# Peptides against a protein of PDB entry 3OGK: the designs that were tried, part 213

Target 1, 307 residues: chain A of PDB entry 3OGK
Amino acid sequence: ATPDRLSRRFPNLRSLKLKGKPRAAMFNLIPENWGGYVTPWVTEISNNLRQLKSVHFRRMIVSDLDLDRLAKARADDLETLKLDKCSGFTTDGLLSIVTHCRKIKTLLMEESSFSEKDGKWLHELAQHNTSLEVLNFYMTEFAKISPKDLETIARNCRSLVSVKVGDFEILELVGFFKAAANLEEFCGGSLNEDIGMPEKYMNLVFPRKLCRLGLSYMGPNEMPILFPFAAQIRKLDLLYALLETEDHCTLIQKCPNLEVLETRNVIGDRGLEVLAQYCKQLKRLRIERGADEQGMEDEEGLVSQRG

## One batch from the design tools (peptide; made by RFdiffusion4, then SolubleMPNN)

Design b1_p27_8_s1 (from b1_p27_8, 8 letters changed)
Fold by OpenDDE base, seed 2:
Formats: C-alpha cells, sequence, structure tokens
Structure b1_p27_8_s1 (fold): chain B 307 residues (1-307), chain A 27 residues (1-27)
C-alpha cells in the first residue's frame, strides 16, 4: 500500500499500523537502512489524515524530522504512538513528540534503537502529561533518564496502567510504585543481588492492582517479594529471570490465577507439570529456548514431548 | 483455548538481553 492510496480511500482513518521491514531484520540479516522509511507516510498523515490519533510504526526507519512533523501535525489529537523496533531517531525526536502531543495516552519505543542525547523527553512528559495510560520503553538502553520523572508521571497520570522500562534499579522505582496507584502491569527494571544485603528488596511495595509482571534478573532470593500478591498475578514474564526449574515450580504454585506465562525452557517438564496442576486458568504459554548454562545438562530443565 | 508458543524467534535486542542475563548468572 502507498500513503496516497490509503488517504484517498480512508480520509478519516484514526488508526494506522505500518510494518516496514521483514522479519529477517530482527536477526540483522539485512542492512538497517533497508526500506521502511516513515517519511512519506508522515507527509501523508500531515496533509490528508487529519483524524489520525493512533500510529504504530513497526520495524521502520524514523528520523527526528519525521517525529517532529508527526508531532506538530497531530499535536494533542495524537493519543497513541508506538515505535516498535524502529530506528533512526534520537531522544530529540521523542522530545518533540511529548512536547507537542500533551495528551498522548500510549507511548511505546520497545526494542527501538536510537541515539540518546539526554533525558529531557521523559522530563517533559512528566511535567505536562496527565493522560498517559501506557508507557513502554522495554528492551531499550536509556542511561540519561531519571526515575524521578517516572515517579512524577505516575503521580500525575491517574490512568497509568502499564509501564515497561529498561534496566532501572528496582529500588530507585520505590517512589514510582507508591505513586502508581492504578498500575496493573510492570515489566523491566533490574534486580541486582547484593551478597551483603540479601533482603534488600523484601520491603518493596508494589501497586495494589499489579497483576501483569516481568521483573528482569529476578532470582530465587528476590522471588519472595511476589508472594504477597502472587494469587492476583495473571501474567508473568520470566524470560529474563534468574529462576531455575525448582524456582519456577515454587512460584507457579503460588499463582493459581495465572493466565499468561512467558519463560525459557528452564521451566522443564517438572515446571510444566506444576503449571498444569496449579494454573487452571492458563490461556497462553510461551517457552523460548535459552542458552541456559545447565539447560542441556539438566534433563529436567528441558521441555520434552510426553503426550 | 490454550495457546502454546515454543522456541520463538529472538530479535537482536533479545539476544543481547540474554547475554546480560548470562553475565548476571555468573555473579
Amino acid sequence: as target 1 above (307 residues)
Amino acid sequence: ELEVELYVERTVAQQKRLKKLEERRKK
């Protein structure tokens, strides 16, 4: 499809999702500059798609200029922007978006590759936005953003329900969690073991409505922080947890209302048995093959065909 | 009703994340 054809047929289009690059790009099998520029689409949006409120770019090349044009064209009418696995922009582009789109509800940059100049975009978002419902920069590498801005966002955005972040130290997010009273989903962060303080995370308080969770680098020592609300967990992302087979069993037994589980093959046949026994509401199971240190050596850590 | 996905393809970012995971496991 071409931008002009789309606008002619659907001049009142409110939601647009563009997929620019093939799946092969996910494995870096094609050059980063292979097709998929959003520029012609942004031009068309600016000129002819004046009711567009939701934009989802997936695997596309997005420049700061593109983001600036989009931001100015849609302004407060833009409710959703998803830069899903995109590249080509810097944090200046993000700044433009949050500066001009003050009523944005969903902002996603998950797995996007960009140049980080500063943390101003998150600060600007924190200072002016009260509409945000979903913030997702999971699997990104920000080093210049402040957890305090995230806390401010949580305080000001009463409808904030889903937040996915990079490798923020979880303890730096204590204020965020306290402020995010309506948060239902959290992914990311970083749990960092400290030999001298094994209980450093035990006093961590999560939002009361939290039911979808994916903490990065969570090990068996940190896992108990979930136990007080494990019964209300509906989605659990353990893809980047440091849990072994038995740890999975322990946690799963405490999550009888689990609907979605994402993990690695370390769950093993034993974990799957426990899952079947205790999680009767399970709707989706994702098991990725990991390069676990003991994955091939531990038979229990492998998922086998038994049925 | 139950959807099962096994051995899902990984992105470059996911591969990098796994490397980080392995590094932390060794600590």
Scores: peptide ipSAE 0.369, ipTM 0.860, DockQ to the pose 0.743; fails the geometry check
Fold by OpenDDE base, seed 3:
Structure b1_p27_8_s1 (fold): chain B 307 residues (1-307), chain A 27 residues (1-27)
Amino acid sequence: as target 1 above (307 residues)
Amino acid sequence: ELEVELYVERTVAQQKRLKKLEERRKK
């Protein structure tokens, strides 16, 4: 879509952002010896910021030692840790965090690049944490963590409201969804079509409060699983759905209370028209280029050691 | 109010995920 087309369809548009440089600030795109290390910040936190309960690092280099120092310095006082598009650590660092920060409420490592040693960090979190509200390792590639631990977390953390995960088979998360009674947001998972079992997902039961959703690889055959609660959907992430333009139209028509939509250009002009017609409460629209279009990845360039 | 965000470029993670998406689409 173009701004001109959007303005015609959304005359009440108040804010337009064209982001040409989202920056792939991954370790492989940032010189290792350049900077952007969290070390000096962790040192400052440890020495002088003894009341700090929330830490958000974005596009920085984070080592296991940094995480260990942070964990020990803040311990149960640390409520929020967001490793947003960071790199340089392993799951050992995560283990240190969850071991020492047992009252953590928000743990995010979305789009972070790391070395996976084992699944102990999630297991430790499951065994000891009862405070977690937000767990987000969306757009990561964990292969050694267990859906059972996620289920345990859901059972033990009464205030768990938002969970974003990698490519777990959605059927392996049935127990998780059952346990996560207060879950409002879920993103990720993996819907895998099976020609021999065309209705394998039809009996999925989602948490009753679920209103922000982004199921990965959802196609038109799986889309109907949303219809029973489509009217309560407030946020929909279709960035990685297998929906064509007409599928978008079908789903959008069933989501009259949609406030946030994230999708690709596949929505098309037609989808935007339908969106404007049926979703009068829409507040945010994010459109990315499709996979079929030539994409570019920007290097982060130079990252400041001081943030 | 409506805020529209248009993204022209993608992160590495986004590229990988889109690749997976395309692989699945071909089935």
Scores: peptide ipSAE 0.367, ipTM 0.846, DockQ to the pose 0.501
Fold by OpenDDE base, seed 1:
Structure b1_p27_8_s1 (fold): chain B 307 residues (1-307), chain A 27 residues (1-27)
Amino acid sequence: as target 1 above (307 residues)
Amino acid sequence: ELEVELYVERTVAQQKRLKKLEERRKK
């Protein structure tokens, strides 16, 4: 469908999800520039879709101008913006969004590619938003944002339940975790092993309601930090953990209430057997096979057709 | 009912994971 057709047919549209580039484009099988620009859609939103509160762009090209236009057009009526695997914008575009859409509840830019100019967008969000429920910049690389702003967000947004971040040192998020009293989901961060301080993370205090978790770069030495509340874990993201097959087995056995598991093929048939044995509440299983692991035919961590 | 999803993908995050893994192996 075209933007104009959409607005004519659904002038009172409240939620829009656009999918641009197919997955194959990620592997250069389809040209990246095949019409995946959001500009014509943003124009239509601005002019004709005045009840739109939720926008989800997936695999689209989004410019700062597009974001600025969208922000000004929807302002406080915008509740959800998801830039899912998008590209073409900078943090200036994000700044515009958070400046103008002060009642935004969901802000997602997971796995988006952008140019980082500064950390002002997160600061602005921290200073003016009290409505945020979901913040997700998982699998992104921000170097100029402050964990203090994240803490401020947690303090001011009492409905904040899900936060996914990039490579923040986990110890820098202690204040955030203390402030995020209602947080149920956390993904990201960075666990950095220190041979001189093997217990550096053992005293981490997580929010009491935390039940969906994915700590990046979690290895077997850090994994025990989950054990005190493993029984309450319902979703576990191990895609970017540094766990081997046996580590998976160990952790899975401690999570009897696990409903969703996302992991890599390193879980192996053995891990899948353990999963089936101990996790009777499991509803969804995602197994990712990275290109880097395709050659590991002699490794234990392989999922066969048996699994 | 169990939903199973299998994916073959290389992400930037996965590359970072590999880097971290390599760093830990060298220590």
Scores: peptide ipSAE 0.225, ipTM 0.783, DockQ to the pose 0.552
Fold by OpenDDE base, seed 4:
Formats: sequence, structure tokens, C-alpha cells
Structure b1_p27_8_s1 (fold): chain B 307 residues (1-307), chain A 27 residues (1-27)
Amino acid sequence: as target 1 above (307 residues)
Amino acid sequence: ELEVELYVERTVAQQKRLKKLEERRKK
């Protein structure tokens, strides 16, 4: 498909999803500069797709100029922008988006690779947006953004229901969690165990509607913070948790309403058995092969074919 | 109605994250 053909066939298109290359591209099986540029599409959007309100770029090369053109072309009509596993832009491009698209509801840049110039984009979003429902920069690395801006977003965006972030210290997000009264999903953050302060995270208060959760680097010592609302949890992302097989079993038993579980091989056959026994509402199970398998002494930390 | 997804290969981002995970595990 070409941009011009699409616009001629569907001049009133409201949602566009572009997939650059197969998933294999993200596994370093093909070069990043494979030619999947969004520029021709952005040009077509700007000129001929005037009703487009949702844009999803997956595994595409996106420049700041592309983002700037898109932002100015769609302005407040843009409701959704997903930069899914994209590359080629900087935070200046993000700044342009949030500056011109004041009513954006979904902003995603999960697993995108970009150059960080500053934290202005998040600050601008915090200062002017009240429409945001989904914010997702999971699996990204930001060093110049402020958790205070995230809190401001939560306070101003009453419809905010899903937030996925990078490695923010969880304690820095206390204000965010208090402000995000309608938050249903949170993923990311960073739990940093302190041997000298074992109760570091025990007083965390999560939003009352939280039911989809993935806390990065959560270990067995931090896991109990979930117990008060474990029965409410519908989705768990344990891909980057520091839980062993036994820990999985403990947590799974407390989540009888679990519908989606994402974890690593460390769950083991035993964990899968427990999952089958206690989680009758389970609809999706994702198991990744973890790098920590080499460090595990327990062979039960592997999922076998019987599982 | 259960869908099981098994992944052996990792994205670059996943690899980086797993590396961080490993570092923390050793800490």
C-alpha cells in the first residue's frame, strides 16, 4: 500500500496503523535503517487525511520533522499517537506533539529509541493537557523528566486510566498514585531494595481501581505490597520482577481473578500448576525466556513441554 | 479460551531490561 492510494480510497480515514517490518526486526535480525520511514505517510496525512485522529506507527523511522508536521496538521484533532518501537526522533519531536495536540488522549512511545534533549515535553503535557487517558513510555530511558509532572498530569487528567513508565523510583510516584484516582493500569517504575530499610515500600498506597499492574524489579520482600488488592488484580506483568518460582506460586494464589499473566520461565512447571489451580479466569499467558536462567540453581525455574 | 504465548527471542529493549534485572538480582 502507498500513502496516496490510501488517501484516495479512504479520504475520511480516522485511524491509521502502519507496521514497518515484522517483529524480527526488533531482534536485530535486520538493520534499523531498512527504509520504513513515516515521512511519506505524514505528508499524505497532512494534505489529504483531514479526519485522521488516531495514528499508530509500529517499528517505523520517525523524525522530529515528521512529528512536527503531524502535530501541526492534526492539532487538537489528534486523539491518539502511538510510536510503538519506533526510532529516529528526539524529545523535541515529542514536545511538538504535546504543544500542538492539546487534546491528545493516548500518547505511547513504548520501546521506542530516541535522543533525550530535555524533559520539556512531559512538562508541557502536564501544563496544558486535561484529556489524557493513556500515557505509555514503558521500556524507555528518560533521565530528564520529572515525576512531579506525572503527578500534575494525574491531577489534571481525570480520565487517566493507564500509565506505563520507565525506571522512576516508586517512592517518587507516591504523589502520582494519590492524584490518579481513576487509574486502572500501571506498569514500570523501579523498586529498589534497601537492606537497611526493609519497610521502604510497605506504606505505598495505590489507586483504588488499580487492576492491571507490572512493577519493575519487584522482589519477594516488596511483593506483599500487592496483597491488600491482589484479589482485584486482572493483569500482572512479572516479566521484569525479581520473583522466583516459589514467589510466583505465592502471588498467583492470591490473584484468583487474574486474566492475563506475563512472566519468564522462572515461573516453572510448578508455577503453571498453581496458576491452573487458582486462576480460573485466565485468558492469556505470556512466558519469556529469561536471562536469569543461567543463575538459577533450581531446575524448577524452567517451563517444560508438559506445562 | 486460554491463549499461551511463548517467546524465545528478545527485543533490544527487552535485552537491556533483562540485563538491569540481572544486575539487581546480583546486588
Scores: peptide ipSAE 0.333, ipTM 0.852, DockQ to the pose 0.746

Design b1_p27_8_s2 (from b1_p27_8, 14 letters changed)
Fold by OpenDDE base, seed 3:
Structure b1_p27_8_s2 (fold): chain B 307 residues (1-307), chain A 27 residues (1-27)
Amino acid sequence: as target 1 above (307 residues)
Amino acid sequence: ELEVELDVELTTAQKKRLEKLLERKKK
């Protein structure tokens, strides 16, 4: 579809999702002629799609100018922006979005590649937004944003239900968790083992409604922090956890209401058996091949295709 | 109905994160 055809066919379009290159092409240089640039679409949105409130760009090239144009064109009417696996922008573009779209409810830039100039975009969001429901910069590498701004967002946005972040030290997010009273989903952060303080995370207080969780670098020593509310967990992202097969078994046994599990092959056949035995509400299982499998000589961590 | 996805292609970001995971496991 072309932008002009879209506006003619759907002049009152409220939600737009554009998909760029297939996953297989992510490793290839995007040809200039590939309609992977959002520019013509942003132009069309600005001119002819005046009721658009939700935009999802997936695997597209997005410039700061594109974001600025979109922000100014839609302003407070923009409720959702998802930059899913996009590239080409900087934090200046994000700043424009949060500056002009003060009623945005969903802001996602998961797995996007960008140039980070500063943390002003998150600060601006914290200062002016009270509508945010979903914030997702999972699998990104922001280094200049402040956990304090995240806490402010949690305090001001009472409908905040899902937050996915990069490698923040979890202890720096204590204030955030305390403020995020309605949070249901959290992914990311960084659990860092301290030999001198093995129980450094044991007093971590999670939001009471938390049921979808993915803590990065969680090992068996940190895993017990989940046990008090494991029965209410519905989704686990263990892709980036430091759990072995036995650890998986231990945790899964404590999550009888688990609906979605994402993990690596380290779960093994044994983990799958335990999963089948204890998680009767399971709806989705995703198993990725981890880089750790290359070093594990032990057959116990391999999901056999013979099942 | 259970949906199972096995051996899905990892994105570059996912690969990088897994690399970080491995680095931590070695410490």
Scores: peptide ipSAE 0.212, ipTM 0.795, DockQ to the pose 0.693
Fold by OpenDDE base, seed 5:
Formats: structure tokens, sequence, C-alpha cells
Structure b1_p27_8_s2 (fold): chain B 307 residues (1-307), chain A 27 residues (1-27)
């Protein structure tokens, strides 16, 4: 569909999702310039889609100008913006969004590639937003944003239920976790093992309602921090955990209410057996081929395709 | 019914993160 045709047919459109390029597998089969720019769509949104409150761009090229135009056109009517695996913008574009869309509820830029100018966008969000429910910049590399702003967001946004972040040191998020009283989902952060301080993270206090979790670089020494609320966990993302097969087994046994598990093939057939035994409410299992391949001549660490 | 997803293709960001993971495992 073309933007103009869409607006003519659906002038009262409230939600728009655009997909640019397909996944990496198909990337080589698609011309580089194929339908990748959001510009014509943003133009149409600005001019003709006045009821639009939710925008999801997936694998699109998005410029700061595009974001600025979108922000000004929709302003406080914009409730959801998802820049999912997008590229082409900077943090200036994000700043424009949070400056003009002060009632935004969902802001996602997961796996997007952008140029980081400063941390002002998160600061602005912290200073003016009280509506935020979902904040997701998982799998991004921010170096100039402040954990304090994240804490402020948690204090001011009482409906904040899901936060996914990049590689913040988890200890810097203590204030955030304390403030985020209604948080149900957290992904990201960085657990950094200290040989001289094995109990570095043992005093971490997580939000009481936390049930969907994915901590990056969590090893077997850090894993026990989950044990006090493991029975409450419904979703685990272990894709970026430093857990071996046996560690998976240990953790899974403590999560009888697990519904969703995402992990690498390191879980192995043994881990799958334990999963089947202890997690009777499991609804979804995602296994990715991970960095474990070079060492995984061990049959126990591989998930076999059983017919 | 259990839904199983086997994703054999990683995004660039995922690959980068897994590389970091691998580096940490070697230490």
Amino acid sequence: as target 1 above (307 residues)
Amino acid sequence: ELEVELDVELTTAQKKRLEKLLERKKK
C-alpha cells in the first residue's frame, strides 16, 4: 500500500505498523532501497492521519527530521512509538519525540542503530512524562544516559510496568528498582562479576511484582539473586546469560510457573527434560543458536531435533 | 499447546551481544 492510498481509505486510522526490510536471512535478497524510508509515511501521517496514536516502524530508515515531523504532528496524541530495529536517526530525534509527545505511554527503540549525541532525551522524558508504561531500549548502546533519570521516570510514572535497557551496571539501578513499584518486566542491565567480591549483587532488591526478567551476563554466581522470587517468574530471557546446561537446570527447577523461556542451545536436551518436568505451565520456548557453537561438541549442550 | 521457536538467524545487535558474552566466558 502507498501512504496516500492508506489515508484515503482509512482517514481515522489509529494504529500503523510498517515493516521495511525482512529479517537478515532475506536481507541479501532484497534491494537496499526497497521501501525502507519512513519519510513518505510520516508526511502522510502529518497531513492526513489525525487520529493516529500508535506508530510502529520495523527495520525502517528513520531520520531526525522524520521524528521531529511526527512528534509535532501528533504531539500529546501519540501514545505509542516503536522504532524496532530502525536506523538513521540520532538522540536528537528522540529528544524531539519526548519533548513534543509528553503523554507517550510506550517508547521503544529496541535493536535500533543510532548516533548518540547526549543523554538529554532521557532527561527530558524524566522531567515531563508521567504517562509512561513501557520503555524499551533493549539491545542498544547508550553511554550518555543517566540511571538517575531512569529512577525519576520510575517515580513519576506510576503505570510503568515494563522497562528494557542496555548495559547499565545493575548496581546503578538500585534506586530505579526501588522506585519502580509496579514494574512487572525488566530486561537488560549488566552483571559484572568481581572475583574479589562474589556477593556483589546479593543484596539487590527487585520490584515486588517482577515476573518477566532477562538479566544480561548473569552467571551462576549471580543467579541466586533470583531464587527468592523464582516461583513468581513467568518469563525468563536467558539469551545473554552466562549459564551452562547445569545452571539452566538449577534455575528452571526453581521456576515452576514459567510460561516463556528464551535461551540458547546451551540448555541442551538435559535442560529441556528438566523444563518439561518442572515447568508445566510453559507456553513458549525460544532457543537461539548462540556463541556456544565453537565449544559445543558436547552432546549435552546441544538441543537435538527429535522427530 | 507449547509453542517452540528455533531462531537460527541473529540480528547484528544480537551477534554483537553474543560476542561480548563469548569474551566474558573466556575470562
Scores: peptide ipSAE 0.218, ipTM 0.800, DockQ to the pose 0.613
Fold by OpenDDE base, seed 1:
Structure b1_p27_8_s2 (fold): chain B 307 residues (1-307), chain A 27 residues (1-27)
Amino acid sequence: as target 1 above (307 residues)
Amino acid sequence: ELEVELDVELTTAQKKRLEKLLERKKK
């Protein structure tokens, strides 16, 4: 469908999701010359889709100008913006969004590529937003944003329930966790092992409602920080954890209420057996083929196509 | 009903993060 056709058919559209790479089933519904640029869609949104409150771009090319136009067109009516695996913008575009859309509830840039100019966008968000529920810049590389702004967001946004971040040192997020009283989901951060301080992270206090978690670079020494609340964990993202097969088994045994597990093939057949035995509420299992396959000395760490 | 996803292809961001993971694993 073309933007103009969409607006004519659905002038009162409230939610729009665009995928740059269509599913095979949708191929016939998308023009063959789908270039993946959001510009024509943003133009149509700005002109004709005045009730649109949710926008999700996946694998699209998005410019700062596009974001600026969208921001100004929808302003405080925009509740959700998801830039999922998008590219072409800078932090200036993000700044425009948070400046003009001060009641945004969901802001996602997961796996998007961008040019980072400064950390002003997060600061602006911290200074003016009180509506945020979901903030997700997982799998991104921000070097100029401040963990203090994240803490401010947590303090001001009482409905904040899900936050996914890049490689912040977890200890820098202590204030954030303390402030984020209603946080249910956290992914990202960076755990950095210190041989001289094996208990570096043992005193971390997580939000009481935390039940969906993915700590990056978590190794077996850090894993025990989860044990006090492992029984309430519903979702684990172990894709970027430094856990071996046995570590997986140890953790999984402590998470009887686990519903979603995302991990690498390092879980192995043993881990899968343990998972089946202890996690009876499991609804989704995602196993990715990790780059560590080449380094796996133990054949036990491979998920075999047994079945 | 259990949904199982076996993904072989990684995004660029995922690859980069896994590379970082591997670097840390070697230390």
Scores: peptide ipSAE 0.285, ipTM 0.834, DockQ to the pose 0.533
Fold by OpenDDE base, seed 4:
Structure b1_p27_8_s2 (fold): chain B 307 residues (1-307), chain A 27 residues (1-27)
Amino acid sequence: as target 1 above (307 residues)
Amino acid sequence: ELEVELDVELTTAQKKRLEKLLERKKK
């Protein structure tokens, strides 16, 4: 399909999802620019798709100019922007989006690659947005954004239900969690074990409605922080948890209402057995290849094809 | 109905994060 054909066929289009380069590009097997640029599409959006409120670019090249044009063209009509595994932009492009699209509800840049100039985009979002429902920059590397801005967003956006972040120290997000009263989903952060302070995270208070969770670098020592609300957990992302097979069994057993589990092969056949036994509401199971497979000495840590 | 995905290959970004995980595990 071409942009012009799309606009002619669907002049009242409200939602657009474009998929670019194949997944192979995510493994650096093909040139980064393969899959195309969003520029011609943004041009068409700006000129002819006046009712468009949702844009999802997946695996495409997106420039700051593209984002700026999109932002100005749609302004407060833009409710959803997903830069899913995209590249080619900087935080200036993000700044343009949040500056001009004051009523954006969903902002995603998960696994996108970009140049970080400053943290102004998140600050601007914090200062002016009250509509945000979903914020997702999971699997990104922001070093210049402030957890205080995230807290401000939580305070001002009462409909905020899902937040996925990069490697924020979890303790820096205490204020955020306190403010995010309606938060249902949180992924990311960084749990950093301190041998001298084993209770470092034991006083961490999570939002009461939290039921979808993925804490990065969570080990068996930190895992107990989930136990008070484990029964209400519906989704767990353990892909980046430091849990062994036995730890998986322990946690899974405490989550009888689990619907979605994402983890690595470390769960093993034993973990799968426990999962089947205790999680009768399970709807989705994703087991990814861990680089730690080579280090698994225990046969129990390998998922057999029989399962 | 249960949807199961096994042995899914990680993206480059995921691999990088997992490498960080492994580094922590070694400590």
Scores: peptide ipSAE 0.256, ipTM 0.826, DockQ to the pose 0.796

